# Peptides against a protein of PDB entry 5KEZ: the designs that were tried, part 3

Target 1, 320 residues: chain A of PDB entry 5KEZ
Amino acid sequence: NVAIYNPFRPWWERYQPVSYKLCTRSGNEDEFRNMVTRCNNVGVRIYVDAVINHMCGNAVSAGTSSTCGSYFNPGSRDFPAVPYSGWDFNDGKCKTGSGDIENYNDATQVRDCRLTGLLDLALEKDYVRSKIAEYMNHLIDIGVAGFRLDASKHMWPGDIKAILDKLHNLNSNWFPAGSKPFIYQEVIDLGGEPIKSSDYFGNGRVTEFKYGAKLGTVIRKWNGEKMSYLKNWGEGWGFVPSDRALVFVDNHDNQRGHGAGGASILTFWDARLYKMAVGFMLAHPYGFTRVMSSYRWPRQFQNGNDVNDWVGPPNNNGVI

## One batch from the design tools (peptide; made by RFdiffusion4, then SolubleMPNN)

Design b1_p8_2_s3 (from b1_p8_2, 3 letters changed)
Fold by OpenDDE base, seed 1:
Structure b1_p8_2_s3 (fold): chain B 320 residues (1-320), chain A 8 residues (1-8)
Amino acid sequence: as target 1 above (320 residues)
Amino acid sequence: PYYPTAGL
């Protein structure tokens, strides 16, 4: 991915790819293979956060300032390490003046325009689909069990399906022959927008962001809400079907007080309430559960916003 | 909803 130095190596640089090489601040490919093997050998499975909607930001300077040293040029849409070129992006398809998503009530903008400046891949093209599938198949062959598809709201469900149809069966050294990768898709659907979670049910499970948002308000006793109201928790609260839901109390985005859920989201910063929420989630038989493992950072609030919400995870393998 | 975090 791109190496960002202002602020200094933020967590979100990881979501700005310039290649599909397994070479980041988390480690190199050999280290990753070693981890996957050791985990699989004791029944722990690995699911990769796959960033396949986009490459890096359009305003990032060209050069070799990346975690694996690969050259890239956002201005010319040149990513030779893949390779991608100007033919592989949705610049001509997006009809907004800025080239960015300007109206989330326009589904075509949400899917064909740049998410906050991130260069939007033309997933309608078989070439692009194949390059992504090659990346994911490389991971499958290493021994991963499946994927979180980042920014799925911003991809057409049919394009996702076309990529998934190109995927190998899981590695038979650890999985039954013919096993398919486990897929869950990040789709932020709190209502009020045209793109719905149900658009993606055919591809796999979907993140249910209403879960953490509503659970937070209940446990915080906001608006007079009570724990007893959780009697019909799940579908009874208007959430997606249990067999399509991936549920969580918080994620890395809304843990920082922004995005889906806002201030209602419970985090480790509110330890007692957070333990209650996580305990409830694990005990209640709704959806596929995900537990957050995060880190502390030096929060500094200015005008209600943490100016240090960019701080990345602790790192002891050097600055690469 | 939008992604308020820079770069996402």
Scores: peptide ipSAE 0.083, ipTM 0.843, DockQ to the pose 0.188
Fold by OpenDDE base, seed 5:
Structure b1_p8_2_s3 (fold): chain B 320 residues (1-320), chain A 8 residues (1-8)
Amino acid sequence: as target 1 above (320 residues)
Amino acid sequence: PYYPTAGL
């Protein structure tokens, strides 16, 4: 991914890929293989956060300022480490003036335009699908158990399916023969927008962002909500079917007030209420649960916004 | 829902 120095190595630089090389601040490919092997040997499975909707931001300077030193040029859409070129992006498909998503009530815009300036891959192309599948298959062959598909809301479900159809069975050293990768898709659907979580049920599980948002309001006792109302928690609250749901109290975005949930989201910053929420989630059978492991950063609020919401995990001058 | 500028 790109190496961003202003601000200094933010967490979100990891979501700006310039190659599919397993060479980041987390380590190199050999170290990753070692970790996956060690985890699998004790029954801990690895699920990769796969960033396949986009490459880096369109405004990032060309050069070799990346975690593996690969050259890239956002201006010319040149990512030779893949390789991708201008033909592999949705520049001509997006009809907004900026090239970015401007209206989330326009489904085609949400899927064909750039998410906050991130160069949007043309996932309709078999070439692009194949390059992504090769990346994911490499990980499968290493021994990962599945994937979180980042920004799935911004990809056409059929394009995702086409990629998934190219995937290998899981590594037989650790998984039964014929096992398929576990897939869960990040889709933010709190209602009111045209793209629905149900659009993606055919590809795997979907993140249920209503879960953390609604649970937060209940535990905070907002709007007269009571714990007793949780008796029909899950599908009774209008959430997606349990077998399609990936549930969580918070994630890296909404613990910073970004995306879905707003101020209702409970985080480690409010430890007591957070423990109540996580405890309830783990005790209740609805959905497949995900527990957050995060870190403290020096929050600094200005005009209601944390100006340090970019801060990544603890590091020593950029070295993790 | 929105995503933060420059990132996710």
Scores: peptide ipSAE 0.091, ipTM 0.855, DockQ to the pose 0.225; fails the geometry check
Fold by OpenDDE base, seed 4:
Structure b1_p8_2_s3 (fold): chain B 320 residues (1-320), chain A 8 residues (1-8)
Amino acid sequence: as target 1 above (320 residues)
Amino acid sequence: PYYPTAGL
């Protein structure tokens, strides 16, 4: 991914890929292989956050400022480490004036235009699908158990399926023969927009963002809500089917006030309430649970916004 | 929904 130094190595640089090489702030491919092996050997499985909707930001300077040193040029859509070129992006398909998503009530914009300036891959192309599948298959062969598909809302479900259909079975050194990768898709669906979580059920589980948002309001006792209302928690609250749901109290985005949930989202900053919410989530059978592991950062609010929401995890001069 | 300008 791109290495950003202003601000200094933010967490979100990891979501701006320039290659599919396994060189990151966290280590190189050999170190990753070692970790996966050690984890698998004790029954801990690894699921990779796969960024396959896009490459880096359109405004990032060309050069070799990347975690693996690969050259890239956003302006010319040149990512030779893949390789991708201008033919592999949706520049001509997006019809907005800016090239970015401007209206989230337009499903075609959401999927064909750039998410906050991130260069949008043409996932309709078999070439692009194959490059992504090769990346994911490399990880599968290393021994990962599955994937979180980042920004799935911004990809056509059929394109995702086409990629998934190219994937290998899991590594038989640790998984039963014929096992398929565990897939969960990040889809923000709080209602009111045309893209629905159900559009993606055929590909795997989906993130249920209503979970954290609604649980937050209940635990906070907002709007007169009571714990007793949780008796029909899950499908009874209008959430997706349990076998399609990945549930969580917070994630890295809404922990910072980004994306879904707003102020209702509980985080470690409100420790007692957060523990209550997480405890409830783990005790309740609805959905596949994900527990957040985060860190403190020096929050600095200006006009209601944390200007330090970019701060990544504790690191040694950028190395985690 | 909202996404930050700088990232996701």
Scores: peptide ipSAE 0.088, ipTM 0.850, DockQ to the pose 0.228
Fold by OpenDDE base, seed 2:
Structure b1_p8_2_s3 (fold): chain B 320 residues (1-320), chain A 8 residues (1-8)
Amino acid sequence: as target 1 above (320 residues)
Amino acid sequence: PYYPTAGL
């Protein structure tokens, strides 16, 4: 991914890829392979956050300022380490003046335009699908158990399916022969927008963002809500079917006031309420559960916004 | 909901 130095190595640089090479602030490919092996050998499985909707931001300076040293040029859409060129992006398909998503009520913009300036890959092209599949298959062959598909809302479900159809079975050194990768898709659907979580059920599980948002309001006792109202928690509250749901109290985005859920989201900053919410989630049978493990950072609020929301994990002069 | 433009 790109190496950003202003601000100094923010968490979000991870979501701006310039290659599919396994060299990041977390380590190189050999170290990753070693970690996967050690984890699998003790029954801990690895699921990779796969960033496949886009490459880096269009405004990032060209050069070799990346975690693996690969050259890239956002201006010319040149990513030779893949390789991608201008033919592999949706620039000509997006019809907005800025090239970015401007209206989230327009499903075509949401999927064909740039998410906050991130160069949008043309996933309709078999070439692009194959390059992504090669990346994911390399991870499968290393021994990962599955994937979180980042920004799935911004990809056409059929394009995702086409990529998934190219995937290998899991590594038989640790998984039964014929095992398929576990897939869960990040789709933000709180209602009111045209793209729905149900559009993606055919590809695997989906994130249920209503879960953390609604649980937060109950635990906070907003609008007179009570814990007793959770008797029919799950489908009874209008959530997706349990066998399609991945549920969580918070994630890295809404922990910083970003994305879905707003002020209702409970985080480790409110320790007592957060423990109540996580405890309830783990005790209740609805959905596949995900528990957040995060870190503290020096929050500084200005006009209601944390100016340090970019701060990444604890590090030693940029090395994690 | 939208994604914030901060940094990303």
Scores: peptide ipSAE 0.088, ipTM 0.846, DockQ to the pose 0.188

Design b1_p8_2_s4 (from b1_p8_2, 5 letters changed)
Fold by OpenDDE base, seed 2:
Structure b1_p8_2_s4 (fold): chain B 320 residues (1-320), chain A 8 residues (1-8)
Amino acid sequence: as target 1 above (320 residues)
Amino acid sequence: PLDPFRGL
């Protein structure tokens, strides 16, 4: 991914790929292989956060300022480490003046335009699908168990399906022969937008963002809500079917006040309420559960916004 | 610089 120095190595640089090389601040490919092997050998499975909707930001300077030293040029859409070129992006397909998503009520903009300036890959092209599948298959062959698909709302479900259909079975050294990768898709659906989480059920599980948002309001006792109202928690609250849901109290985005859930989201900053919410989630038999492991950072609020929301994991002068 | 916000 790109190496950003202003601000200094933010968490979100990880979501700006310039290649599919397994070479980041977390380590190199050999170290990753070693970790996957050690985890699998004790029954801990690895699921990769796969960033396949886009490459890096349009405004990032060209050069070799990346975690593996790969050259890239956002201005010319040149990513030779893949390789991608201008033919592999949706620049000509997006019809907005900025090239960014301007209206989330327009499903075509949401999927064909840039998410906050991130160069949008032309996932309709078999070439692009194949490059992504090669990346994911390399991970499968290493021994990962499945994937979180980042920014799935911004990809056409059929394009995702086409990629998934190219995937190998899981590595038979650790998984039964014929095992398929576990897939869950990040789709933010709190209602009110044309894109629905149900559009993606055919590809695997989806994130249920209503879960953390609604649980937060109940635990906080907002609007007179009570714990007793959780008697029909799950489908009874209008959530997706349990067998399609991946549920969580918070994620890295809404922990920082970004994205879905707003102020209702419970985080480790409110330790007592958070433990109550996580305990309830683990005890209740709805959905596939995900527990957050995070870190503290020096929050500084200005006009209601944390100016340090960019701060990444604890590090030694940029080295994790 | 690029805004890290992912929207709703």
Scores: peptide ipSAE 0.043, ipTM 0.801, DockQ to the pose 0.468
Fold by OpenDDE base, seed 1:
Structure b1_p8_2_s4 (fold): chain B 320 residues (1-320), chain A 8 residues (1-8)
Amino acid sequence: as target 1 above (320 residues)
Amino acid sequence: PLDPFRGL
């Protein structure tokens, strides 16, 4: 991914890829292989957060300022480490004046325009689909069990399916022959928008963002809500079917007060309430559960906003 | 500057 130095190496630089090389501040490919093997040998499976909707921001300077030193040029859409070129992006497909998503009520903009300036890949092209599939298949062959698909809301479900149809079976050294990768898709659906979580059910599970948002209001006793109201928790609250739901109390975005959920989201900063929420989630049979493992950072609030919400995880690998 | 957070 791109190396961002202002602010200094933020967490979100990881979501701005310039190659599909397994070489980041989290480690190199050999270290990753070692981890996957060691985990699989004791029954712990690995699911990769796959960023396949886009490459880096359009405003990032060209050069070799990336975690693996690969050259890239956002201005010319040149990513030779893949390789991608200007033919592989949706620049001509997006019809907004800025080239960015301007209206989330327009599904075409949401999927064909840039998410906050991130260069949008032309996933309709077989070449692009194949490059992504090659990346994911490399991970499958290493021994990963599946994927979280980042920014799935911004990809056409059919394009995702076309990529998934190119994937290998899981590595038979650790999985039964013919096993398919476990897929869950990040789709923010709180209602009121044209894109629905149900559009993606055919590809795998989807994130249910209503879960953490609503649970937070209940645990906080906002608006007179009571825990007894959780009697019909799940589908009874308008959530997606249990067998399609990936549920969580918080994620890295809404933990920082951004994304779906707002101030209702419980986090480790509210330790007692958070433990109650996580305990409830683990005890309740609805959905596939995900527990957050995060870190503390030096929060500094100005006008209600944490100016240090960019701070990345602790790292002892130096500046790489 | 680039907004790192996802759309709603």
Scores: peptide ipSAE 0.047, ipTM 0.799, DockQ to the pose 0.415
Fold by OpenDDE base, seed 5:
Structure b1_p8_2_s4 (fold): chain B 320 residues (1-320), chain A 8 residues (1-8)
Amino acid sequence: as target 1 above (320 residues)
Amino acid sequence: PLDPFRGL
């Protein structure tokens, strides 16, 4: 991914890829293989956060400022480490003046325009699908158990399916022969938008963002909500079917007050309430549960916004 | 400026 120095090595630089090399601040490929092997040997499975909707930001300077030193040029859409070129992006499809998503009520715009300036990959192209599949298959062959598909809302479900159809079976050293990768897709659906979580059910599980948002409201006792109302928690609250749901109290985005849920989202900053919410989630049978492991950062609120919401994990001058 | 957070 790109190495961003202003602000200094933010968490979100990881979501700006310039190659599919397993070479980041977390380690190199050999170290990753070692970790996956060791985890698998004790029954801990690895699921990769796969960033396949986009490459880095359009405004990032060209050069070799990346975690593995790979050259890239956002201006010319040149990512030779893949390789991608200008033909592999949706620039010609997006009809907004900025090239970015401007209206989330336009599903085509949400999927074909840039998410906050991130160069949008042309996932309709078999070439692009194949390059992504090669990346994911490499991970599968290493021994990962599946994937979180980042920004799935911004990809056409059929394009995702086409990629998934190219995937290998899981590594037979640790998984039964013929096992398929576990897939869960990040789709923010709180209602009111044309893109629905149900559009993605055919590809795997989806994130249920209503879960954390509604649970936060209940635990906070907002709007007269009571714990007793959770008797029909899950489908009874209008959530997706349990077998399609990936549930969580918070994620890295809404932990910072961004994305779905707003102020209702409970985080480790509200320790007591957060423990209640996580405890309830783990005790309740609805959905596949995900528990957050995060870190504290020096929050600084200005006009209601944390100006330090970019701060990444604890590091020593950029080294994790 | 680039806002890295996901859309709502």
Scores: peptide ipSAE 0.048, ipTM 0.804, DockQ to the pose 0.449
Fold by OpenDDE base, seed 3:
Structure b1_p8_2_s4 (fold): chain B 320 residues (1-320), chain A 8 residues (1-8)
Amino acid sequence: as target 1 above (320 residues)
Amino acid sequence: PLDPFRGL
């Protein structure tokens, strides 16, 4: 991914890929392989946050400022480490003036235009699908158990399916023969938009952002909410079917006031309430649970916004 | 710098 120095090595640089090489702030490919092996040997499985909707931001300077030193040029859409070129992006398909998503009520913009300037991959192309599948299959070969598909709302479900159909079975050194990767898709659906979580059920599980948002209101006792109202928690609250849901109290985005859930989201900053929410989530049978492991950073609110929301995990001069 | 945060 891109190495960003202003601000200094933010967490979100990880979501701006310039290659599919496994050399990052966390280590090189050998170290990753070693970690996966050690984890698998004790029954701990690894699920990769796969950033496959886009490459880096269109405004990032061209050069070799990346975690693996690969050259890239956002301006010309050149990512030779893949390789991608201008033919592999949706620039000509997106019809907005900016090239970015301007209206979330337009499903075609949401999927064909750039998410906050991130160069949008032409996932309709078999070449692009194959490059992504090769990346994911390499990870499967290493021994990962599955994937979180980042920004799934911004990909056509059929394109995701086409990629998934290219995936190999899991590594038989640790998984039963014929095992398939576990897939869960990040889709922010709180209602009111044309894109629905149900559009993605055919590809795997979907993040249920209503879960953390609604649980937060209940635990906080907002709007007269009571714990007793949780008697029909799950589908009874309008959530997706349990077998399609991945549930969580918070994630890295809404922990920082971004994404879905707003101020209702409970985080480790409110330790007591957060423990209550996480405890409830783990005790309740609805959905597949995900527990957040985060870190404290020096929050500084200006005009209601944390100006330090970019701060990444504890690191040694940018290396984790 | 680019703000890649998810949102509506």
Scores: peptide ipSAE 0.046, ipTM 0.807, DockQ to the pose 0.470

Design b1_p8_3_s1 (from b1_p8_3, 4 letters changed)
Fold by OpenDDE base, seed 5:
Structure b1_p8_3_s1 (fold): chain B 320 residues (1-320), chain A 8 residues (1-8)
Amino acid sequence: as target 1 above (320 residues)
Amino acid sequence: PYFPFPGL
């Protein structure tokens, strides 16, 4: 991914890829392979956060300022380490003035325009699908058990399916022959927008963002809500089918005070209430559960916004 | 970049 220095190595630089090399602040490919092996050997499975909707931001300067030193040029859409070129992006499809998503009520913009300036990959192209599949297959062959598909809302479900159809079976050193990768897709569907979580059920599980949002309101006792109302928690609250749901109390985006769930989201900053929420989630049978492991940062609120919401994991001068 | 996803 790109190395961002202003602000200094933010968490979100991880979501600006310039190659599919396993060479980041987390380590190199050998170290990753070693970790996957050690984890698999004790029954801990690895699921990779796969950033396949986009490459880096359109405004990032060309050069080799990346975690593996790979050259890239956002201006010319040149990512030779893949390789991608200008033909592999949706610039010609997006009809907004900015080139960015401007209206989330326009599903075409959401899927064909840039998410906050991130160069949007042309996933309709078999070439692009194949390059992504090669990346994911390399990970599968290393021994990962599956994937979180980042920004799935911004990809056409059929394009995702086309990629998934190219995937290998899981590594037989640790998984039964013929095992398929576990897929869960990040789709923010709180209602009121054209893109629905159900659009993605055919590809795997989806994130249920209503879960953390609604649980937060209940535990905070907002609007007179009571824990006793959770008797029909899950589908009874209008959530996706349990067998399609990945559930969580918070994630890295919404624990920063913005995004899906807003102020209702419980986080480690609200320790007591958060423990209650996580405890309830783990005890309740609805959905496939995900527990957050995060970190503290020096929050500074200005006009209700944390100006330090960019702060990444604890590090020593950029080294984790 | 900041991800302005819809919230409650």
Scores: peptide ipSAE 0.039, ipTM 0.768, DockQ to the pose 0.307
Fold by OpenDDE base, seed 1:
Structure b1_p8_3_s1 (fold): chain B 320 residues (1-320), chain A 8 residues (1-8)
Amino acid sequence: as target 1 above (320 residues)
Amino acid sequence: PYFPFPGL
């Protein structure tokens, strides 16, 4: 990914790829292989957060300022480490003046325009699909069990399906022969927008952001809500079917107050209430559960916003 | 991600 130095190596630089090399501040490919092997050998499976909707921001300076030293040029859409070129992006499809998503009520903009300036890949192209599949298949062959597909809301479900159809079976050294990757898709659907979680059910599970948002409100006793109202928790609250849901109390985005759910989201900063919410989630049968493991950073609120919400995870192996 | 990125 791009190396951002202002602010200094933020968490979100990880979501600005310039190659599909397994070489980031989390480690190199050999270290990753070692981790996957050791985890699989004790029954711990690995799911990769796959960033396949986009490359880096359009305003990032060209050069080799990246975690693996790969050259890239956002201005000319050149990513030779893949390789991608100007033919592999949706610049010509997006019809907004800025080239960014301007209206989330326009599904075409949401999927064909840049998410906050991130260069949008032309996933309709077989070439692009194949390059992504090669990346994911490399991970599958290493021994990962599946994927979180980042920014799935911003990809056409059919394009995702086309990529998934190119994937290998899981590594038979650890998984039954013919096993398919476990797929869950990040789709933010709180209602009121044209893109629905149900659009993606055919590809795998979907993140249910209503879960953490509503649970937070109940646990906080906002708006007169009571724990007793959780009697029909799940589909009874208008959530997606249990067998399509991946549920969580918080994620890295809404833990920082700007993601889906707003101020209702419970985090480790609200320790007592957070433990209650996580305990409830783990006890209740609805959905596939995900538990957050995060870190403390020096929060600094100005006008209600944490100006240090960019701070990345602790690092013990140096700066790449 | 669904998040504003200041560094873009």
Scores: peptide ipSAE 0.041, ipTM 0.807, DockQ to the pose 0.174
Fold by OpenDDE base, seed 3:
Structure b1_p8_3_s1 (fold): chain B 320 residues (1-320), chain A 8 residues (1-8)
Amino acid sequence: as target 1 above (320 residues)
Amino acid sequence: PYFPFPGL
């Protein structure tokens, strides 16, 4: 991914890929392979956060300022380490004046235009699908168990399906022969927009962002909400079917006060309430559960916004 | 950059 120095090595630089090389702030490919092997040998499975909707931001300076030193040029859409070129992006397909998503009520913009300037991959192209599949298959062959598909809301479900159809079975050194990768898709659907979580059920599980939002409201006792109202928690609260849901109290985005759920989201900053919410989630049978492991940072609110929401995990001069 | 979530 890109190496950002202003601000200094933010967490979100990880979501701006310039190659599919396994060479990042966390380590190199050999170290990753070693970790996967050690984890698998004790029954701990690895699921990769796969950033496949886009490459880096269009405004990032060209050069070799990346975690693996690979050259890239956002201006010319040149990512030779893949390789991608201008033919592999949706610039000509997006019809907005900016090239960015301007209207989230237009499903075509949401999927064909750039998410906050991130160069949008032409996932309709078999070439692009194949390059992504090669990346994911390399991870599968290393021994990962599955994937979180980042920004799935911004990809056509059929394009995702086409990529998934190219995937290998899981590594038979640790998984039963014929095992398929576990897939869960990040889709933010709180209602009111044309793209629905149900559009993605055919590809795997989806994130249920209503879960953390609503649970936060109840635990906080907002609007007169009571714990007894959780009697029909799950589908009874309008959530997706349990067998399609991946549930969580918070994630890396909404713990920073932005995104799906808003101020209702409970985090480790609200330690007592957070433990209650996580305990409830783990005790309740609805959905596939995910527990967040995060870190503290020096929050500094200005005009209601944390100006330090970019701060990444504890590191040694940018290296974790 | 950080991803803003419109409408949320």
Scores: peptide ipSAE 0.040, ipTM 0.783, DockQ to the pose 0.315
Fold by OpenDDE base, seed 4:
Formats: C-alpha cells, sequence, structure tokens
Structure b1_p8_3_s1 (fold): chain B 320 residues (1-320), chain A 8 residues (1-8)
C-alpha cells in the first residue's frame, strides 16, 4: 500500500493498495506465512481484510513511496506491480463531474465512482477479476481461512461473485478437503439507501451495522429503550437473517465517528457500557460475532471532529 | 475508507 507520511503512517494507508504484494508495515510474506502456520497449528484461523474495490487515492503523488517499494502512478492509473493500467478503472464509466461518488442514493454512482477519491477498479472486467482472484488464491494457498471484503457496497454483487467463483478450496493441510473460504462482506445498510445487504447474501455473510447502532441506543438507554426490548433481538429487530449476519459492537471506522451508527456506537472509551454490549453480543446466539481489539490515541476534538482520528496503532517508527 | 453515513 501507499506509505503516507503526512499525517505520519495513518491507519487508513492500508486501504490504499498499490500492489497485491504481502509486504506491509506488519511484515513481509515470509513472516506472514510463518504467522498463518503457527496460528493454524493451534486452531486459530486467519481472515484477511481484502481491499479489492479500489487502488490508492487519485491525488497521491506518483513514485515508490509504498510499503514494498513498488512504483505507482495514480495520475496515469499505472500500477505495474499488478499490473493495472487506465483500462482497468471506471473513470469512463462514472458519470459524475468529480469522478467521485456524489449521491449515495444513486446505486450506480456508489458502485462505479470513486469512494472518497480512491481509484475505482473496473470489476466488470475478467482481467481485473482474475488479478484479484490470483491475490486471494495466493492467500488461500498460504493457509488463510477466508476474507473480509472491504467496501463491498461499492462493488456489484455479480462482480464479487465472479471473483469468488475463481477461488481455490482452502489448504488441505489445515482444512477439510473441499472447504470453501469464509466470506463476509462489508456493506453498510442502515436503511434509506438503494443498496441493500440482501443484494450480497449470495456471496456470503454481510456486516450488520444496525446491530451496533441499535445495541448502543439500548445500552445507553436512549429514546426510552430498555434491555427487556432485546427479547426478540436479531431478526425481530429487522436485522438480516442470522446465518447471513456478521455482528459487532464497533469497528475501526465508527469507533472514530465515521459513518454508520454515529454517537450511538459504543467503544472502549466508555468502558463499562462497552463491556456490557460486548458481553451481551457474545452471550446472544444471533449472527457470527466479531470482537474489536483497538488502542487508545490522543483524541483532539475540533468542531465536533477528532483531528487525530488518523492515528494508527502503536508502532516503532511506522513499523508495527 | 471513510463512509459518509449520517449519525443515528
Amino acid sequence: as target 1 above (320 residues)
Amino acid sequence: PYFPFPGL
């Protein structure tokens, strides 16, 4: 991915890929293989956050400022380490004046235009699908158990399916023969927009963002809500089917006040309430649970926004 | 990435 130095190595640089090389702030491919092996040998499975909707931001300077030194040029859409070129992006397909998503009520914009300036891959192309599948298959062959698909809302479900259909079975050294990768898709659906979580059920599980948002309001006792109202928690609250749900109290985005859930989201900053919410989630059978492990950073609020929301995990001069 | 959804 791109190495960002202003601000200094933010967490979100990971979501700006320039190659599919397993070479990042966390280590190289050999170290990753070692970790996967050690984890698998004790029954801990690895799921990779796969950033496949886009490459880096369109405004990032060209050069070799990346975690593995690969050259890239956002201006010319040149990512030779993949390789991608201008033919592999949706620049000509997006109809907005800016090239970015301007209206989230337009499903076509949401999927064909750039997410906050991130260069949008033309996932309709078999070439692009195959390059992504190659990356994911490399990870599968190393021994990962599955994937979180980042920004799935911004990809056409059929394009995702086409990629998934190219995937290998899991590594038989650790998984039963014929096992398929576990897939869960990040889709933010709080209602009110045309893209629905149900559009993605055919590909795997989907993040249920209503879960953390609604649980937050209940635990906070907002709007007169009571714990007793959780008797029909899950589908009874209008959530996706349990077998399609991946549930969580918070994630890295909404922990920082970004996107879904707003002020209702419980985080470690409110430790007691957060523990109550996480405890409830783990005790309740609805959905597949995900527990957040995060870190403290020096929050600084200006006009209601944390100007330090970019701060990444504890590191040694950028190396984690 | 940042997702611009309204707060609840």
Scores: peptide ipSAE 0.034, ipTM 0.745, DockQ to the pose 0.193

